# Peptides against a protein of PDB entry 6TME, part 89

Target 1, 324 residues: chain A of PDB entry 6TME
Amino acid sequence: NRLKRAYIALQAWKKAFYSDPFNTAANWVGPDVCSYKGVFCAPALDDPSVLVVAGIDLNHADIAGYLPPELGLLTDVALFHVNSNRFCGVIPKSLSKLTLMYEFDVSNNRFVGPFPTVALSWPSLKFLDIRYNDFEGKLPPEIFDKDLDAIFLNNNRFESTIPETIGKSTASVVTFAHNKFSGCIPKTIGQMKNLNEIVFIGNNLSGCLPNEIGSLNNVTVFDASSNGFVGSLPSTLSGLANVEQMDFSYNKFTGFVTDNICKLPKLSNFTFSYNFFNGEAQSCVPGSSQEKQFDDTSNCLQNRPNQKSAKECLPVVSRPVDCS
Target 2, 324 residues: chain A of PDB entry 6TME as posed
Amino acid sequence: NRLKRAYIALQAWKKAFYSDPFNTAANWVGPDVCSYKGVFCAPALDDPSVLVVAGIDLNHADIFGYLPPELGLLTDVALFHVNSNRFCGVIPKSLSKLTLMYEFDVSNNRFVGPFPTVALSWPSLKFLDIRYNDFEGKLPPEIFDKDLDAIFLNNNRFESTIPETIGKSTASVVTFAHNKFSGCIPKTIGQMKNLNEIVFIGNNLSGCLPNEIGSLNNVTVFDASSNGFVGSLPSTLSGLANVEQMDFSYNKFTGFVTDNICKLPKLSNFTFSYNFFNGEAQSCVPGSSQEKQFDDTSNCLQNRPNQKSAKECLPVVSRPVDCS

## One batch from the design tools (peptide; made by RFdiffusion4, then SolubleMPNN)

Design b2_p14_1_s3 (from b2_p14_1, 6 letters changed)
Fold by OpenDDE base, seed 2:
Structure b2_p14_1_s3 (fold): chain B 324 residues (1-324), chain A 14 residues (1-14)
Amino acid sequence: as target 1 above (324 residues)
Amino acid sequence: PKLRPLSPRPIESA
């Protein structure tokens, strides 16, 4: 009976294909769904004598089409990987029936609409990749209440603020890059326990960086480039004992870049170009270290090459934003 | 028994 339901689902999906350039679904014929290319069967968790469809892998198949509601009949699927296709439309709400969902990768497709809230209904979800789509609107705060190892949201159309619930996340990697997020980074960011990499690149984020960033002891990559951040760099950044890659470029930062930041013990690359910094410690100067790479281009620094003109600097530097 | 997780595609560098 379970395989019969899977057959109905998979045949409905094949019918929803507009283009299959590699003929991936060419063998999707007949009741033996376990022989279908990209379909993986395993013994059911509740009855090892019953064979069920446990996984889908159609990565890199370049298939054009949509996800029909009949996919909700695949109730035993724990792994759903369909990245690098041309699937369009929305994620079906019927996927709420896939209560065993563990890994969900729909990245690099043409999905549209709001955040797929059906992903929040899966109690055992550990991996969520929805990057490189056209998802839009607000990020639901509940996403960070999930026990996810990784949250990939980059290259979408998400807007509004980053939820304060971010501090509840246990994810090691979180990407916000290339969206339309606005507002400040929540102070609760410092409560993230397992964070290794966080990327904010290319949003409309603004305000001062919260001091609580300095509590991210396990972070190795922190990229806040291409936003509208203002003020000085927090002195608490000296607490980032494991940071290797740090990028604050293309913002509106002011003030002095200190020794305590540039001498971080694991720091290998620190980019703070295209800001309005008016001073830097000698340890921050490009070429001052063989082990560390710095970029101070296009700031308001004296006696450095490739800086902004006095005309461009003066209006900003003379009116520093107080983040206290 | 649960299938082994599939490797995610690499994180894109921006």
Scores: peptide ipSAE 0.040, ipTM 0.760, DockQ to the pose 0.190
Fold by OpenDDE base, seed 3:
Structure b2_p14_1_s3 (fold): chain B 324 residues (1-324), chain A 14 residues (1-14)
Amino acid sequence: as target 1 above (324 residues)
Amino acid sequence: PKLRPLSPRPIESA
């Protein structure tokens, strides 16, 4: 029966624990898996008279171990939350059998290997959190074909370019931060319909910002800091009617920071420090507004404090990248 | 912040 399969899976998992500092699995004894700490049972969707393991919550258990392939026997699991542990290895491909998977949170662990493509096989997946791991390689373009509320990829080892399929995403929040993504932000970014927050912090992204960013009228947070972006800020950024937090710091931007950007109606914080901007509108000057905070530190601005030296500025400012 | 790990969504228990 289903509970017997669950028992096999859970006992295999317990055996795969190297350390259980809080003794979370101490009561994982005997066939009554529904009594196991962190295991939640519910009536099966196909037969309400049958009790099945529907959820796992081992969040914050600090468990060291790995996910054994026997976890694929948990075919009724819809909620799998195991964040803030020390699980290592790869996500088992056998989890493809968990066709009811709705929420999958393996964040803040020590998982390695490529993107867990098994997550793409789950037809009903709505929440995927894989941040704070050691996943590496290319991001599958298909991730953005999923109807996810949020896509948390930050703090991994992902490389290569951001897929152009990003424009297909219906996610409200997408985080790329603290990876090794390279190349340009795809122009298709402007096609993201429900985007509220997008974070590119601390990658190897480069090139000009696409003008299509200005089409993201629902975005409240746009952070592209700590990359290799060049050129001027797109004039189309004036279209970000709802942006509250905007960060372009620690890049190689040049040109003039315009009123149209600094006067955005919902803008609360705009950081453009540590670039090579050679001018800014008065509305961009820190302290010019009571409602907005600006940081223009370490640019090539005249008559502003804490700017780069002429020696540092001249080679870059004299050779502006034309993004047109 | 949202970049950090989040608590799980509520799990329904029977």
Scores: peptide ipSAE 0.041, ipTM 0.737, DockQ to the pose 0.072
Fold by OpenDDE base, seed 4:
Structure b2_p14_1_s3 (fold): chain B 324 residues (1-324), chain A 14 residues (1-14)
Amino acid sequence: as target 1 above (324 residues)
Amino acid sequence: PKLRPLSPRPIESA
């Protein structure tokens, strides 16, 4: 019965293919779905004597098509990996029936519409990758209530603010990069207990960086580049004991880059170029360390190469934003 | 940063 449902689903999906350049679905014929290329069967969790479709892997198949609602019949699927295809349309709501979903990767496709809220219905979801699509609208706050290990949202059309619920996330990796997020980074960010890597690059984020960033003790990568952040760097950044890669470039930061930041014990690369910093500690100067790389290009620094003109600096530096 | 699509872990097949 379960394999029959899977057959119906997979045949409906094959019919939804517009192009299959590698003939990936060429062998998708007949009732033996476990022999289908990219379909993986395993013993059912509730009955080891029953074979079920437990996984889909169609990564890098360059398939054009859409996801039909019949995919909701794949109720035993825990792993769904279809990245690097040309699937379009929306993620079917019928996938809510896939209650065993553990890893969901639809990255590098042509999906559109709002955030696929069906992903929020999966109680056991640990990995969510929807990057490199055309998803739009606001990010639902509930995404961060889920016990996810990784949340990949980059290279989409998401807009509005980052939810304050971000502090509830247990994810080690979160990417917001290359969207249209706006507003401030929530102060609750400091509550992210397991965070190792967070990337905000290339959004419309603004305001001051919250002091609570300094509470992210496990962060190894912090990238806030290519936004509209203002004010000084928080002094609390000295708390980033494990940060290795830090990027604040292409913002509107002002003030002084301190020793406490540049002497972070694990810091390998620190880029703060293309801002309006008017001073830096000696420890921040490129070439000052053999173990650390710094980029101070295009700031308002004195006696440094490749800085902004006084004409460019004066209007901004003379009107510092008070983040206190 | 891990911005590009990642290859998932191999799916164990029966």
Scores: peptide ipSAE 0.044, ipTM 0.743, DockQ to the pose 0.071
Fold by OpenDDE base, seed 1:
Structure b2_p14_1_s3 (fold): chain B 324 residues (1-324), chain A 14 residues (1-14)
Amino acid sequence: as target 1 above (324 residues)
Amino acid sequence: PKLRPLSPRPIESA
């Protein structure tokens, strides 16, 4: 039966533990898997008279080990949360059998290898959190074709460009932060109709910001800090009617920071420090508003404190990148 | 799913 298969899977997993400092699996004994700590049973969707393992929650268990192939026997699992452990290795391909997967959180572990493409095989997946791991290589374009509510990719080793398919994403939250992504932000970004929060922090992204960012009318958080972006801020950023937190710091931006950006109606924090901006509107000056916080530190602004020297500014400001 | 979804971790939180 289904619980017998679950027993086999869970016992195989227990054997794959190298360390269980909180003795989380201490009660993982015997056939009554529904009594196991971190294991949750529910009536099967196809037969309410059958009890199945529907969820795993081992968050914050600090367990060292790996995910054995036998986990593929947990075919009724819809919720798999094992964040903040020390699991290593790869995500087993056998998890493709978990066709009910709805939330998959393996964040804050030691997983390695390419993007776990098995996650793309789950038709009902709504939440994917693989952040704070050692996943590497290219991000598959197909990730954005999935109807995900959230996509957490930050703090990994992903490389290459951000796929143009990003515009197809229906996710409200997407994080790319602290990877090795390169190239430009795709112009298709403006098609992300449900986007509330997007974070690009600490990558190797470059080029001009696409004008289409201004179409993200639902975005509340936009952070592109710590990259290699160049040129002026797009004038279309005035369209970010709901942006509250905006960060462009630690880039190579030039030009003038306009009133249209700094007077955004919901803007609470706007950081554009550590760039090469050579001018700002009065509305962008730190302290100009009680409702908004600005940081203009380390730019090429005249009559402002804590700016770059003329020697540092001149070579960059005199050769502005034309993004038109 | 019949189980209540778990709350995600905060963004940028380890």
Scores: peptide ipSAE 0.037, ipTM 0.748, DockQ to the pose 0.178

Design b2_p14_1_s4 (from b2_p14_1, 7 letters changed)
Fold by OpenDDE base, seed 3:
Structure b2_p14_1_s4 (fold): chain B 324 residues (1-324), chain A 14 residues (1-14)
Amino acid sequence: as target 1 above (324 residues)
Amino acid sequence: PKLRPLSARPIQSA
């Protein structure tokens, strides 16, 4: 009996709650699991005459606890939304039995351990949100083989390099922000066909920006701020015909910020502050346009306010990194 | 912004 298995799973989960401040699971009593708050039943896909637990929604319940292995008994669940709780521990491997998983949102919790590779086992997964946790270690390259609409990884403890497989991603939004990623942005980034927004904020990324970024014609948001990038901005950035928000602030960029970048047709906000740029085109000067906002603060620009001292600039500017 | 936690799509019950 599928509902009986669900009952076992849900009762095990209730037992795994340390705190339920809103008494969300107060009615989780008895065999009628379809009446449980946050539990949603639907006809089974294989037999419409059978009612099964198809979804869980415990978003914003502030529940403290963990995910017990018995959750693997919820084999009919396609939607699992438990964001904004205080669940801790790891994502159980037993969830591999949830072969219908379509949307998995465990964001804004206290999960730890490596990337939940069980998510990669779900053949129909379309939405994965694991942001705002304490996941750590390497990002599996296989994540980009998944046909996900969005990949939310921000605010975790992921480290190592960004996989070269990123170019295989069909996601429109990818967030790496606020992790511990290191190394260069892969050149394969230019192969991302559907990319609209990508953020690298607040990592340990370094090296030169790959020229292939300029191939991202559909990108509207590109944020590489708060990293260790060096060299000049790629001239190929002139190819970002749809970019609206661009942020390169808080890096170690050098060279000249060109007209070709600042005159991008859809550009509304371009922040390149806190770098070592030694020149900028007139079109890049803050206040030069009513349609565009620029920030050139804390660079090595001449005749501009709020720039770095010569003492700070000279050691870096005199040794420009050649990205060619 | 999209970097912040967002509520997932609502689950529709039958």
Scores: peptide ipSAE 0.035, ipTM 0.731, DockQ to the pose 0.072
Fold by OpenDDE base, seed 1:
Structure b2_p14_1_s4 (fold): chain B 324 residues (1-324), chain A 14 residues (1-14)
Amino acid sequence: as target 1 above (324 residues)
Amino acid sequence: PKLRPLSARPIQSA
């Protein structure tokens, strides 16, 4: 019975394909769905004597089409990987019936509409990858209430502010890059106890960096480049004991880049180019270390190459933003 | 066969 439902779902999906360049679904014929390419069966969790469709892997199939509502019949699916296709439309609400969903990867497709809130209905979801799509609108605050290991949101059309609930996230990796997020980074960010990598690249974020960033002891990658951040770098960044890659380039930062930041023990790459910094410690100078790489290009630094003109610097440097 | 978890690199299309 479960496989019959899966058959209905998979045949409906095949009919929803506009193009299948690699003929991935060529063998999607007949009731033996477990033999279908990209379909993986396993014993049901509630009855090991029953075989069910437990996973879908259509990664890199270049399939054009949409996700039909009949996919909601795949109630035993825990792994749904369909990245690097050309699927369009919205994520069906009927997927709420997939209560075993553990990994959901629809990245690198052509999905549109608001954040797929159906993903929030899955109680066991651990991995969510919706990057490289055309999802738009506000990010639901509830996403960070989920016990996710990774949250990939980059390269979409998300807008509004980053929810303050971010501090509740247990994710090790979170990407916001290349969206339309605005406002400040929430102070609650410092509460992300399991965070290893966070990326804000290429948004419309602004304001001062919160001091609480310095509480992210497990962070190895912190990239806030290509935004509208202002003020000085927080002195509390000296607390990033495990940061390896740090990028603040292409912002509007001012002030002095201090030794306590550039001498971070695990720091391998620190890029603070294309800002309005008016000073840097000797430890921040490119070439000052064999173990660390720095980029101070296009700031307001004296006696350094490739800096902004006095004309460009003066209006900004003379009006420092007080982040206190 | 079991599906493998995807790589958790922040900015890279799979």
Scores: peptide ipSAE 0.028, ipTM 0.734, DockQ to the pose 0.155
Fold by OpenDDE base, seed 5:
Structure b2_p14_1_s4 (fold): chain B 324 residues (1-324), chain A 14 residues (1-14)
Amino acid sequence: as target 1 above (324 residues)
Amino acid sequence: PKLRPLSARPIQSA
């Protein structure tokens, strides 16, 4: 019965293919769905004597099509990997029936519409990758209530603010990059105790960086480049004991880049170019260390190459934003 | 267990 339902689902999906350049679904014929390319069967969790479709892997198949509602019949699927295709439309609400969903990767497709809230219905979801799509609108705050290991949202059309619930996230990796997020980074960010990598690149984020960023002791990658951040770098950034890659480039930061930041023990690359910093410690100077790479390009630094003109600097540097 | 190939990298080339 379960495999029959899977057959119905997979045949409906095959019919929903507009193009299959690699003939991935060429063998999707007949009732033996476990032989289908990209379909993986396993013993059912509730009955080991029953074989069920437990996983889909169609990554890099370049398939054009959509996800039909009949995919909701794949009730035993825990792994759904269909990245790097040309699937379009919306994620079917019928996928709410896939209560075993553990890893959901629909990245690098043509999906549209709001955040796929069906993902929030999956109680055991650990991995969510929806990056490189055309999802739009607000990010549901509830996403960070999920016990996710990774949250990939980058390269979409998400708007509005980052939810304050971010502090509840247990994810080690979170990407917001290349969306339309606006507002400030929530102060609750410092509560992300398991965070290793967070990327805010290329949004419309603004305001001062919250001091609470310095509480991210486990963060190895912090990239806030290409936004509208203002003010000085928080002194609490000295608390980033494990940061290796840090990027604040292409913002509107002012003030002095301190030794306490540039001497971070694990810091490998620190890019603070294309801002309005008016001073830096000697430890921040590019070439000052063999172990660390710095980029201070296009700031308001004296006696450094490739800096902004006085004309560009004066209006901003003379009116620094107070983040206190 | 995770299916391969995985999308575990923070930035994916597309």
Scores: peptide ipSAE 0.034, ipTM 0.747, DockQ to the pose 0.123
Fold by OpenDDE base, seed 2:
Structure b2_p14_1_s4 (fold): chain B 324 residues (1-324), chain A 14 residues (1-14)
Amino acid sequence: as target 1 above (324 residues)
Amino acid sequence: PKLRPLSARPIQSA
């Protein structure tokens, strides 16, 4: 019975293929679905004597098509990996029936529409990768209530603000890069317990950096480049004891880059180029250390190469944003 | 069977 439902689902999916360049589904014939390429069977969790479809792996198959609603019949699937294809349309709501979903990777496809809220219905989900698609609209706050190890959202069309619920996330890696997020980074960011890497690259984020960033003791990568951030760097950044890679480039930051930031003990790369900084400590100067790499290009620094003109600097530097 | 999630870099380059 369970394999019969899987057969119906998989045949419906094969019918939904527009192109299969590698003939991945060529052997998707007959009732023996466990022999299908990219289909993996295992004993059912509730009855070890019953064989069920437990996983799908169609990564890198370059398949064009869509996900039909009949995929909701794959109720035993815990692993769904279909990255690097040309699947289009929306994620079917019928996938809510896949209550064992553990890893869901639909990255590098052509999916559209709002955030796939069906992913929020899966109680055991640990891995969610939806990057490199055309998902749009606001990010649901509930995404950060999920016990996810990683949250990959980069290279989409998400808009609106970052939810304040971000502080509830237990994820080690979170990517917002290359979307259309706006507003400030929530102060609740400092409550993230397991954060190692966070990337905000290439959004429309603005305002001052929250002081609470300095509470991220386990962060190794912090990239806030290519946004509209203003004001001075928070003095609390001296608390980032494990940061290795830090990038604030291509913003509107002002003020002085301090020794306390540039002398962070694990810091290997610190890029603060393309801002309006008007001073830096000697420890921040490129070439001052053999162990650390700095980039201070295109700021308002005196006696440094490749800086902005006085004409560009004066209007901004003379009107510093107070973040207090 | 459940597998441990694959650790991936924040941004895919390939």
Scores: peptide ipSAE 0.029, ipTM 0.725, DockQ to the pose 0.122

